# Ledger of designs, part 11: peptides against a protein of PDB entry 3OGK

Target 1, 307 residues: chain A of PDB entry 3OGK
Amino acid sequence: ATPDRLSRRFPNLRSLKLKGKPRAAMFNLIPENWGGYVTPWVTEISNNLRQLKSVHFRRMIVSDLDLDRLAKARADDLETLKLDKCSGFTTDGLLSIVTHCRKIKTLLMEESSFSEKDGKWLHELAQHNTSLEVLNFYMTEFAKISPKDLETIARNCRSLVSVKVGDFEILELVGFFKAAANLEEFCGGSLNEDIGMPEKYMNLVFPRKLCRLGLSYMGPNEMPILFPFAAQIRKLDLLYALLETEDHCTLIQKCPNLEVLETRNVIGDRGLEVLAQYCKQLKRLRIERGADEQGMEDEEGLVSQRG

## One batch from the design tools (peptide; made by RFdiffusion4, then SolubleMPNN)

Design b1_p9_1_s3 (from b1_p9_1, 5 letters changed)
Fold by OpenDDE base, seed 5:
Structure b1_p9_1_s3 (fold): chain B 307 residues (1-307), chain A 9 residues (1-9)
Amino acid sequence: as target 1 above (307 residues)
Amino acid sequence: DELRELLRK
């Protein structure tokens, strides 16, 4: 498909999803510079797709100029922008998006790689947006953004229901959680074990509607913070949790309404048995091979054909 | 710390 053919065939297109690099890029089977540039598509969007409100770029190269052009062309008509596993842009591009698209509802940069110049984009978003429903920069590396801006977003965006972040210290997000009254989904953050303060996180108060959760680096000592609302959890992302097989069993037993589980092979056959026993509403199970498991031949930490 | 780095790859 070419951009020009798309606009001619579908001049009233409202939603566009483009996929660039094939998944084979994950295995270094594709040259580093081989990838779909969004530039020709952005040009076409700007000129001919005047009803487009949702854009999803997956595994594409996106420049700041591309983002700036898109932002100015769609302005407040842009409701959704997803930069899914994209690269080539800086935070200046993000700043342009949030500056010009003040009614954006979904902003995603999950697993994208970029150059971070400053935290102005999140600050601008916090100062001017009241429409945001989904904010997702999960598995990204931001060091210059402020948790205070995230709190401001939560306070001002009453329809905010899903937030996924990078490696914010969870304690810095206390104000955010308090403000995000309608939040249903949270992923990311960083839990840091302190041997001298085992109760460091025990006083965390989560939003009352929270039911989809993935806390990064959550170990068995931090896991009990979930127990008060474990029965309402419907989705767990444990891919980046530091839980062993027995820890999985403990948590799963407390989540009878679990519908979606994402975890690593560490769950083991034992964990799968417990899952089958206690989680009768399970709809989706994703098990990935963890890098941490390469050295542990412990039989309990591997999913076999029996599990 | 090593485990965290491994999980990010």
Scores: peptide ipSAE 0.064, ipTM 0.806, DockQ to the pose 0.310
Fold by OpenDDE base, seed 4:
Structure b1_p9_1_s3 (fold): chain B 307 residues (1-307), chain A 9 residues (1-9)
Amino acid sequence: as target 1 above (307 residues)
Amino acid sequence: DELRELLRK
């Protein structure tokens, strides 16, 4: 497909999803000049797709200039931008998007690789947006953004229902959780063990509607913070949790309404048995190979065809 | 701690 053919055939297109690089290819294994540039598409969007409100780029090369052009062309008509596993841009490009697209509802850059210059993009978003419903920069490396801006977003965007973040210390997000009254989904953050303060997370208060959750680095000591609302959990991402097989069994038993589980092979056959016993509403199960498997001779941490 | 490090890679 070519951009010009698309616009000629569908001048009233509202949603566009483009896929560039193959799934099997890692970013570092694909030459930058392979293709998959969004530039020609952004040009076509700017000129001929005037009703486009949703853009999803997956595994594509996106420059700051591309983002700037897209932002200015669509402005407040742009409701959704997903930079899914994209590369080539900096936070300046993100700044342009949030500056010009003040009515954006969904902003995603999950697993994208970029150069971070500053935290201005999140600050600008916090200062001017009241429409945001979904914010997702899961599995990204932002070091210069402020948790306070995230809190401001939660306060100002009353329709905010899903937020996925990178490595924020969870305690720095207390204000965010308090403000995000309608939040249904949260992924990311960072739970950090402190030998001197073993109960430092026990007083965390989560949004009352939270039902889709994935806390990074959650261990068995932190897991009890979920118990008060475990029965309302419908989706659980344990891919980056620090739970062993028995910990999985403990948590799963407390989540009878679980519909989606994502975890590592550490769940084992035992965990799968418990899952089958207690989670009768389960719809989707994802089991990934963990990096921790290289050293584990423990058979309990392996999923066989029996599970 | 070791697992955390592995997960971050």
Scores: peptide ipSAE 0.064, ipTM 0.815, DockQ to the pose 0.237
Fold by OpenDDE base, seed 3:
Structure b1_p9_1_s3 (fold): chain B 307 residues (1-307), chain A 9 residues (1-9)
Amino acid sequence: as target 1 above (307 residues)
Amino acid sequence: DELRELLRK
């Protein structure tokens, strides 16, 4: 589809999702002029899609100029922006979005690649937004943003229900968790084992409504921090957890209300058996082949057709 | 640490 054809057919469009480069492009089967630039779409949005409040770009090339134009064109009417696995922009583009779109409810940059100039975009968001419901920069590398700004966002945005972040030290997010009273979903952070202080995370207090969780680098020593509320967990993201097969079994047994599980092949057939036994409400299971398969000594960490 | 690096790739 072309932007102009879309606007002519649907001038009152409120939500737009564009998918750019398909997975097949990883094999160099698609020419460079594959239409992966958002520029013509942003132009069309600015001119003809005046009711558009939700934009989702997946695997698109997005420039700072594109973001600036989009921000100024939609301003406070923009409620959702998802830059899903996008590239080509810097934090200046993000700054423009949060500066002009002060009523944005969903901001996602999950798995996007960008040039980080500073942490001003998150600071600006913290200073002026009270509408945010979903913030997601999962699997990104922001080194210049402050966990204090995240805490400010939690304090000011009463409807904040889902936050996914990069590799923040979890202890730096204590203030955030305290402020995020309505948070239901959290993914990311970084749990860092300290041999000299094995219980450093045991006193973490999570939001009372938290039921969707994915703590990065959680090992068996940290896993017990979930046990007090394991019965209310409905979704677990264990893709970046450091759990072996037996650890999976231990945790799964404590999550009888689990509906969604995402993990690696390390769960094994045994883990799947335990899952079937204890998690009767399971709706979705995602198992990925981990890059760690060659490094894992656990022979049970293999999912077969039997499992 | 090595495992963490592998998982991030």
Scores: peptide ipSAE 0.074, ipTM 0.815, DockQ to the pose 0.257
Fold by OpenDDE base, seed 2:
Structure b1_p9_1_s3 (fold): chain B 307 residues (1-307), chain A 9 residues (1-9)
Amino acid sequence: as target 1 above (307 residues)
Amino acid sequence: DELRELLRK
């Protein structure tokens, strides 16, 4: 399909999702000249799709100029922007989006590759947005953004229900969790083992409605922080957890209302048996081959056809 | 630590 044909056929389009070419390699290793540019689509959106409120780019090349044009064209009418596994932009482009689109509800940059210039975009979002419902920069590497801005967002955006972040130290997010009273989903962060303080995370207070969770680098020592509310957990993302087979079994047994599980092969056939026994409401199971598969000493850490 | 690094790749 061409942009001009789309606008002629659907002048009142409210939601657009564009998918670029499939990538065989890691997103950050794909050259920026692969040809999946959003530019012609952004031009068409600006000129002819004046009711568009939701834009989803997946595996596309997106420049700062593209984002700036989109931001100015849609302004406060833009409710959703998803840059899903995109590349080619910097944080200046993000700044333009949050500056001009003050009523954005969903902002996603999950697995996107970008050049980070500063943390101004998150600060601007924190200072002016009260509409945000979903914020997702999961599996990204922002180093210049402030957890304080995330806390401010939580305080000001009372409809905030889903937040996925990069490698923030989880203890720096205490204020965020306290402020995010309606948060239902959280993924990311960073749990860091401290041999001198094995229980440094035990006093973490999570939002009361939290039921979809994926804490990065959670090991067996940190896992007990979930036990007080494990019965209300409906989705677990354990892809980046540091749990062995037995740890999976322990956690799964405490989550009888689990509906979605994402994990690695380390769960093993034993973990799958436990899952079947205790999680009768399970709807979706995703098992990925982890990079740790070759190094697993756990004999049960392999999913076979029996599981 | 090694596992963490592997998971980030």
Scores: peptide ipSAE 0.060, ipTM 0.808, DockQ to the pose 0.280

Design b1_p9_1_s4 (from b1_p9_1, 4 letters changed)
Fold by OpenDDE base, seed 5:
Structure b1_p9_1_s4 (fold): chain B 307 residues (1-307), chain A 9 residues (1-9)
Amino acid sequence: as target 1 above (307 residues)
Amino acid sequence: SELRELLRK
């Protein structure tokens, strides 16, 4: 389909999702005429899709100019922007989005690759947005954004229910968690083991409604921080946890209401047995083969036909 | 750690 054909057929389109080239292909190898660039779509949105409030670009090339044009064209009518595994933009583009789209509810850059110039975009979002419900820059590399801005967002956006972040030190997010009273989902952060201070995370207070969780680099020493509310956990993302098979078993046994589990094959057949025994409400299971398991000779860390 | 680096890739 072409942008012009879409707008002619559906001039009142409110939601658009575009999928680009598979991630296996390097973005720089995408032919100019392949359609992996959002530019022609943004042009069409600006001109002819004036009711569009939700835009989802997946594996597309997105420039700052594209984002700026989109931002100015849709302004406060834009409620959802998802840059899902996209590339080609900088934080200037994000700044334009949050500057002009002050009523945005969902902002996602998960797994996107970008050039970070500064942290102004998050600061601007913190200063002016009160509508945000979902903020997701999971598996991204922001180094210049402030956890204080995230806290401000949580304080000002009372409908904020889902936040996924990059490698923020979890202790820097204490204020955020305190402010995010309605938060149901949190993924990301960074747990850093400290042999000299093993209890440094034990006093973390999570939002009371938190039920979907994925803490990056969580090891067995940090895992107990989940135990007080493990029974209310519905979704666990353990893809980036540092848990072995037995650690999985320990945690799973404490999550009887688990509905979604994402993990690596380190869970093993034993972990799957425990999962089947204790998690009767499980709806979805994702198991990835991690690179870390390739070097591990532990047979329990493998999922076989028995598991 | 080495494992963290592997997971980030």
Scores: peptide ipSAE 0.034, ipTM 0.727, DockQ to the pose 0.261
Fold by OpenDDE base, seed 2:
Structure b1_p9_1_s4 (fold): chain B 307 residues (1-307), chain A 9 residues (1-9)
Amino acid sequence: as target 1 above (307 residues)
Amino acid sequence: SELRELLRK
């Protein structure tokens, strides 16, 4: 399909999803010779798709110029932008988006590869947006953004229901969690072990409606922070948790209303048995091959055909 | 931990 044919057939298109070519490795830039540039599509959007409010680019090459053109063309009509595993842009492109699209509801750059120049884009978003419902930069590495801006977003965007972030220290997000009263989903952050202070995270207060959760680097010492609301958890992302087989069993037993579980093969056949026993509402199960697969000494930390 | 670093890659 070509951009011009799309606009001729569907001049009133409201939602567009484009998929590029697979990347060779996670978080790597897509080589230019692979193609998959969004430029011709952005041109067509600007000229002929004037009803478009939702754009999803997956594995595409996106430049700052592309983002700037898109931002100016759609402005406050743009409600959703998803840069899903994209590459080629910098935070300047993101700044243009949030500057011109002040009523954006969904902003995603999950697993995208980019050059970080500064944290201005998140600050601008915090200063001017009150419409945001979904913010997702999961599995990204921002070093120059402020958790205070995230807190401001939570305070100003009362419809904020899903936030996925990179490696923010969880304790820096205390103000965010307090402000995000309607938050239902949170993924990411960073739990950091402190041998001298094992209770470091015990006083964390999560939003009351939180039911979809994935805390990065959560180990067995931090896991108890979930127990007070484990019964209301519907989705768990344990892909980046530091839980062994027995830890999985412990947590799963406390989540009888679990509907979605994403984890690594460390759950093992034993964990799957426990899951079947205690989680009768389970709808989706994702088992990934983890980086720890080859190094695990626990024989139970392997999923076989028995599970 | 080593595992944490591996998971980040």
Scores: peptide ipSAE 0.033, ipTM 0.735, DockQ to the pose 0.260
Fold by OpenDDE base, seed 1:
Structure b1_p9_1_s4 (fold): chain B 307 residues (1-307), chain A 9 residues (1-9)
Amino acid sequence: as target 1 above (307 residues)
Amino acid sequence: SELRELLRK
C-alpha cells in the first residue's frame, strides 16, 4: 500500500501500524521508493489523516524531521507513538514529540537505536504530561535521562500502568515505585551485586498492583525480593535475568498464576516440567537462545524434545 | 559478571 492510497481509502483512520520489512505476503505491496523510511507516510498523515491518533512504526527509518512533522501535525490528537526497533533519529526528535503531543498516552522506543543528545525529552514529558499510561524504552541505551524525571512522571500520570526502562539502578527508582501507585508492569532496570551489601535490594517496595515484571540482571540473590508477591505475578520476563535452571524452578513454583513467561534456554527441560506442573494458567511461553548458552556447563540448562 | 556482559551485547 502507498500512503496516498491509504488516506484516500481510509480518511478517518485512527490507528496506523507500518512495518519496514513486511512479511513475504506483503512485500510486493510496498513500493521500493518508500523503502523503510517513514517520511512519505508522515507527509500523508500530516495532510490527510486528520483523525489518526495512534502510530506504530516497526523497523523503520525515522528522522528527527519526520518526528517533528508528525508531532506538529497531530499535536494533542496523538495518543500513541511506538518507535519499535526504529533508527535514524535523535533525542531531539523525541523532544519534539513530547513538546507538541502533550496528551500522549503511549510512548515507546523499545529496541530503537538513536543518537542521544540530552535528557530533555524525558524532562519535558515529566513537566507537562499527565496522560501517560505506557512508557517503554526497554532495551535502549539512554545515559542522560534522570530517574527523578521518571518519578515525576509517575506522580503526575495517575493512569501510568506500564513502564519499561533501560539500565537504571533499581535503587534510584525507589521514588518512582513509590509514586507509581497504579503501575502493573515494570521491565528493565539494573540490579547490581554488591559484595559488601548483599541485602541492598531486600527493602525494595514495589507498586501494589505490579503483576508483569522483568528485572534486568536479577540473580538468585535478588530473586527473593519477588517472593512476597510472586503469587500475584502474571507475566515474567527473565530474558535478561541471571537465573540458572534451579533458580527458574524455584521462582516458577512460587508463581501459580503465571500467564506469560519469556526466558532463555537455561530454563531447561526441568524448568519446563516445573512450569507445566505449577503454572496451569500459562498462555504464552517464549524461549530464546541466550548469549550464555554456549558457555553454560549446566546440562540441565538445555531444552530438548522432552520439555 | 561475564554473563551480564554477554547479555548486554
Scores: peptide ipSAE 0.035, ipTM 0.762, DockQ to the pose 0.179
Fold by OpenDDE base, seed 3:
Structure b1_p9_1_s4 (fold): chain B 307 residues (1-307), chain A 9 residues (1-9)
Amino acid sequence: as target 1 above (307 residues)
Amino acid sequence: SELRELLRK
């Protein structure tokens, strides 16, 4: 499909999702006029798609100029922007989006690659947005943003239900969790084991409605913090947890209402057996091969055709 | 720490 054809056929389009780079072409040279650039689409949106509220770019090249043009063209009409595995922009582009799109409800940059200039975009979002429902910069690295801005967002955005972040120290998010009263989903953060303080995270209080969770670097010592509400957990992201096979078994047994599990092959056949036994509502299972596969001491950490 | 770095890749 071309931008002009789309606008002619669907002038009242409200939601647009574009997929750019195929996985196989990720490392190939991309011509300047390749369909992987959002520029021609942004131009078309600005001129002819004036009812567009939701934009999802997946694996596309997005420049700051593209974001600025999109922001100014759609302004408060833009409710959803997803930069899913995109590249080519900086935090200046993000700043433009949050500055001009004050009523944005969903902002996603998951797994996008960008240049970080400052943390102003998150601060601006915190200062002026009250509409946000979903914030997702999972699998990104920001060094210049503040957890206090995240807390402010939680306080001001009462409809905030899903937040996925990078490697914030989880204890710095205590204020965020307290403020995010309606939060149902949280992924990311960073649990950092302290040998001198084994109970460092035991007093961590999560939002009451939390049921979809993925805490990065959660080990067996931290895992018990989930037990008080494990029965209400519906989705677990354990891709970046530091759990062995037996740890998986322990946690899974505590989550009888689990519907979605994402984990590594360390779960093993044993973990899958336990999953089948205790999680009768399971709908989706994702098992990835971990980069640490060669370093695992757990011999059971292999999923075979039996599992 | 090494494991964390591996998981991020």
Scores: peptide ipSAE 0.034, ipTM 0.744, DockQ to the pose 0.262

Design b1_p9_2_s1 (from b1_p9_2, 6 letters changed)
Fold by OpenDDE base, seed 2:
Structure b1_p9_2_s1 (fold): chain B 307 residues (1-307), chain A 9 residues (1-9)
Amino acid sequence: as target 1 above (307 residues)
Amino acid sequence: SELAKRLAE
C-alpha cells in the first residue's frame, strides 16, 4: 500500500494505524533505521487526509520534522497520537505536537526510543491542555520532565483516566494522585526499597476510582498499599513487580473482581490455582517468561500445562 | 522492554 492510494480510496479517513518492520530486539538494542519511515505518510496526511483525528505509528522511524509537519497540518483536530515503539525523534518533536495540538486526548510514546533534550514538552502540555484522557510513556526514560507538570495535567484535565509513566519515584507523584480524581488506570513509577524506612509508601493515597494498575518494582513490602482497594481492582499488571509465587497468591486472594492479570511465570501452578479459586471474573490472563526467571528450578515458579 | 532488562540484571 502507498500513501497516495490510501487517500484516494479513503479521503474521509479518521483513524490511521501504520506498522513498520517487526523488531525482535530489546528496548535499547533497536536500531534507528529498523522501521519504515513515516515521512511519505505524513506528507499524504497533511495534503489529503483532512478529517484524520487519530494516528498510530507502530515500530516506525519518526523524525522531529515529521512530527512538526503532522502537528501543524492537523493542529487541534488531532485527538490521538500513538508513537508505539517508534524511534528517530527527540523531545523537540514532542514539543511541536503538544504546542500545536492543544486538544489532544491521547498521547502515547510507549517503548519509543528518543533523544531527550529537555522537559519542555510536558510543561507545555501542562500549561495548555485540558482535554487529555490518556497519557502513556510507559517503559521510556525521561530524566528531565517534572512530576509537577504531571500534577498540573491531572488538575487541568478532568477527563484524565489513564496514565502510564516511566521511572518516577512514586512518592513524587503524591500530588499527581491527589489531583487525578477520575484516574482509573496507572502503570509505571518506581518503588524503591528503603531499609531505613520500610513503610515509606504506606501512606500513599491513590485515586478513588483506580481499578487498573501496575506498579514497577513493587515488592512484598510495598504490596500492602493495594490492600485497601484490592477488591475494586479489575486489571493488574505484575510483569515488572518483584513478587514471588507466595506474594502472588496473597495479592490474588484479595482481588476477587480481577478481570485481567498480566504476570510472569513466577506465579506458578500454585498461583494459577489460587487465581482460579478466588478470581471468578477473570477474562484475560497473560503469562510471560521473565528474563530473571531463566533457569529457575523452583517448581512453584514455573507454569506447566496443568496451570 | 527496558523494564524487563532491568529485572534481568
Scores: peptide ipSAE 0.011, ipTM 0.533, DockQ to the pose 0.380
Fold by OpenDDE base, seed 1:
Structure b1_p9_2_s1 (fold): chain B 307 residues (1-307), chain A 9 residues (1-9)
Amino acid sequence: as target 1 above (307 residues)
Amino acid sequence: SELAKRLAE
């Protein structure tokens, strides 16, 4: 559909999800002149969709100007903004969003590509927001943001339940975890092996309600940090973990309440058998082929027709 | 993903 048609048909629209690359069935519904740019949609939102509180752009081109316009148009009425695999903006656009939309509850930019100018956007969010429930910049690279701001957000946003981040050193997030008392989901971070300090992560204290987890670069040496609360884990993201088949088996056996697992082929048929045996509540399984599985001939590390 | 790329390196 076109933006103008949408607003005419649904003037009271509260939630909008736009996909830059529609499925075949929807291909003819998006004029070429709109392309993958959100600009015409933002214009329509600004002018005619006054009740819109949730915006989800997926695989679209988003400029700073678009974000600025959206921010000013919706202001504190905007509760959700998801820049899902989007590109074209900088952190200035993010700054505009958090500056004007001070009651935003969900801010997502997972897998988005952007130009990072500074970390002001996260600082501004930390200074003024108390409503945030979901913060997600998973699989992004922010080098100029501060873990301290993330801690401040956790302290000020009592409803914060899900946080997914980039490659923060996990030890820099100790204060964040301590402050995030209601956090249920955490993904990202960076676990870095230190031969001179093999147990440097063993004293990590996770939020008590944590049940959805994905720690990047978690290896078998770090995996035991999960064991104390493995029974309460409902979702595991192991896509970026450094676990082999045997490690998967070990961890899975300790997660009898696992509902969602995302991992790579390294789990193997053996891992899948263990999963079936121990995780009776499993609802969703995602297995991807990782780079480490490329050219792997070992049956132990491959998911075959048997698995 | 960028993380996947880094993991591959």
Scores: peptide ipSAE 0.013, ipTM 0.551, DockQ to the pose 0.415
Fold by OpenDDE base, seed 5:
Structure b1_p9_2_s1 (fold): chain B 307 residues (1-307), chain A 9 residues (1-9)
Amino acid sequence: as target 1 above (307 residues)
Amino acid sequence: SELAKRLAE
C-alpha cells in the first residue's frame, strides 16, 4: 500500500491506522526504505485526505516535523491522534498538536519513546482544550509535566472518561480525581509503599463512575483502597501490580462484575479457579508472563493447562 | 512493555 494509492481510492477517508515495524525490531534498526516513517503518509494526509479526523500510528517513526505538518493540515478537524509505540519525536511535536488541534478528543502516546524538553504541551492542552475524552500516555516517562495541568484538564473537559498516565505519585492526583467527575477509566500512576505511613493512600477518593482501573505498583497494603467500589469494577489491569497469588484471590472475590482481567501468571491456577467461581461475567482474560516470575518454583504461582 | 521493564529494574 502506498499513500497516493490510498488517497485516490478513498478520498473521503475519515480514519487511518498504520502499522510500522515488527515488534522485535528496534526503531533505530529500521532501514529508511522499510516504510516505518510516517512522513510520506503525513504528506498525503495534508494534501489529499482532507476529511481525515482520526489517525493511528503504531510502531512508526514520527518526527516533530511530521507532527507539526499533521497538526497544521488537520487543525480542529483532527479528533483522534494515537502515537502507539512510536518514536522519533519530542514534546515540541506534542505541543504543536495540542496548539493547533484544539478540539482533539483522543490523544494517545502509550508506550511511545520520545525526548522530553518541557511540560508545555500538557499546559497548553489544559489551557485551551474542552473536548478531550481520552488522554493516554500510559507506560511513558514524563518528568516535567504538572499534575495541576491534569487537574485543569479534568475540570475543563466534561466528557473526559479515560485517562492513563505514567508514574505520577497518586497523592499528587487527588485534585485530578476530584475534578474528573465523569471518569470511568484510570490506569497508571505510582503507588509508593511507606513503612512509616502504611495508610497514606486510604483516604483517596476516586471518581464515582470509575470501573476500569489499573494502578501501577499496587501491593497488598494498597489494594484495600479498591474495596469500597470493587463491586462496580468491570476491568482490572494488574499487569504492573505487585500482587501475589493470594492477593489476586482476595481482590477477585470482591469483583463479581469483572468483565476484563489483565494480569501475569502469578495469578496461578488457584487464582483462575477463584476467578471462575466469582466472576461469572468475565469476557476477556489476558495472562502475561512477567520477568519477575521467571524461576518461580511455586506451583500455585504458575498457570498450567489445568488452571 | 516498557513499564514491565521498569518493574524488572
Scores: peptide ipSAE 0.012, ipTM 0.545, DockQ to the pose 0.386
Fold by OpenDDE base, seed 3:
Structure b1_p9_2_s1 (fold): chain B 307 residues (1-307), chain A 9 residues (1-9)
Amino acid sequence: as target 1 above (307 residues)
Amino acid sequence: SELAKRLAE
């Protein structure tokens, strides 16, 4: 499809999803700069798609100029922007989006590659937005943003239901969790084991409606923080947890209402058996290869065709 | 995923 053909056929389009690079690019078989520029699409949006409120770019090249043009063209009419596995922009482009699109409800940049100039974009979002429902910069690396701004967002955006972040220290998000009263989904953060203080995270208070969760670097010592509300958990992301097979079994047994599980092959055949036994509402299972591929140290951590 | 690659290193 071409931008001009799209606008002619659907002048009242409200939602647009564009896919750029094929999945084969994930294996570095295709140069990173291969096609997929959003520029011609942004031009068409600006000129001819005046009812567009939702934009999803997947695996595309997005420049700061593209984001600036999109922001100014759609302004407060833009409700959703998803930069899904995109590249080519900096935080200046994000700043333009949040400055001009003050009623944005969904902002996603999961797995996008960008140059970080400063943390102004998140601060601007915190100062002016009250509409945000979904914020997702999962699997990104921000070093210059403030957890205090995230707390402010939670306080001001009462419809905030899903937040996925990078490597924030979880203890720095205590204020955020207290403010995010309607939060249903949280992924990311960073749990850092302290041998001298094993109870470091035991007093964490999560939002009462939390049912979709993925805490990065969660080990067996931190896992018990989930037990008080494990029965209400419907989705677990354990891809970046530090749980062994036995730990998986322990946690799964406490989550009888689990519908979606994402984990690594460390779950093993034993973990899958436990999952089948205790999680009768399971709808989706994703198993990926993890770092444990290099060491068959734990034979139970292998998923076979029998599992 | 990028994070998965990092953890695999």
Scores: peptide ipSAE 0.012, ipTM 0.543, DockQ to the pose 0.381

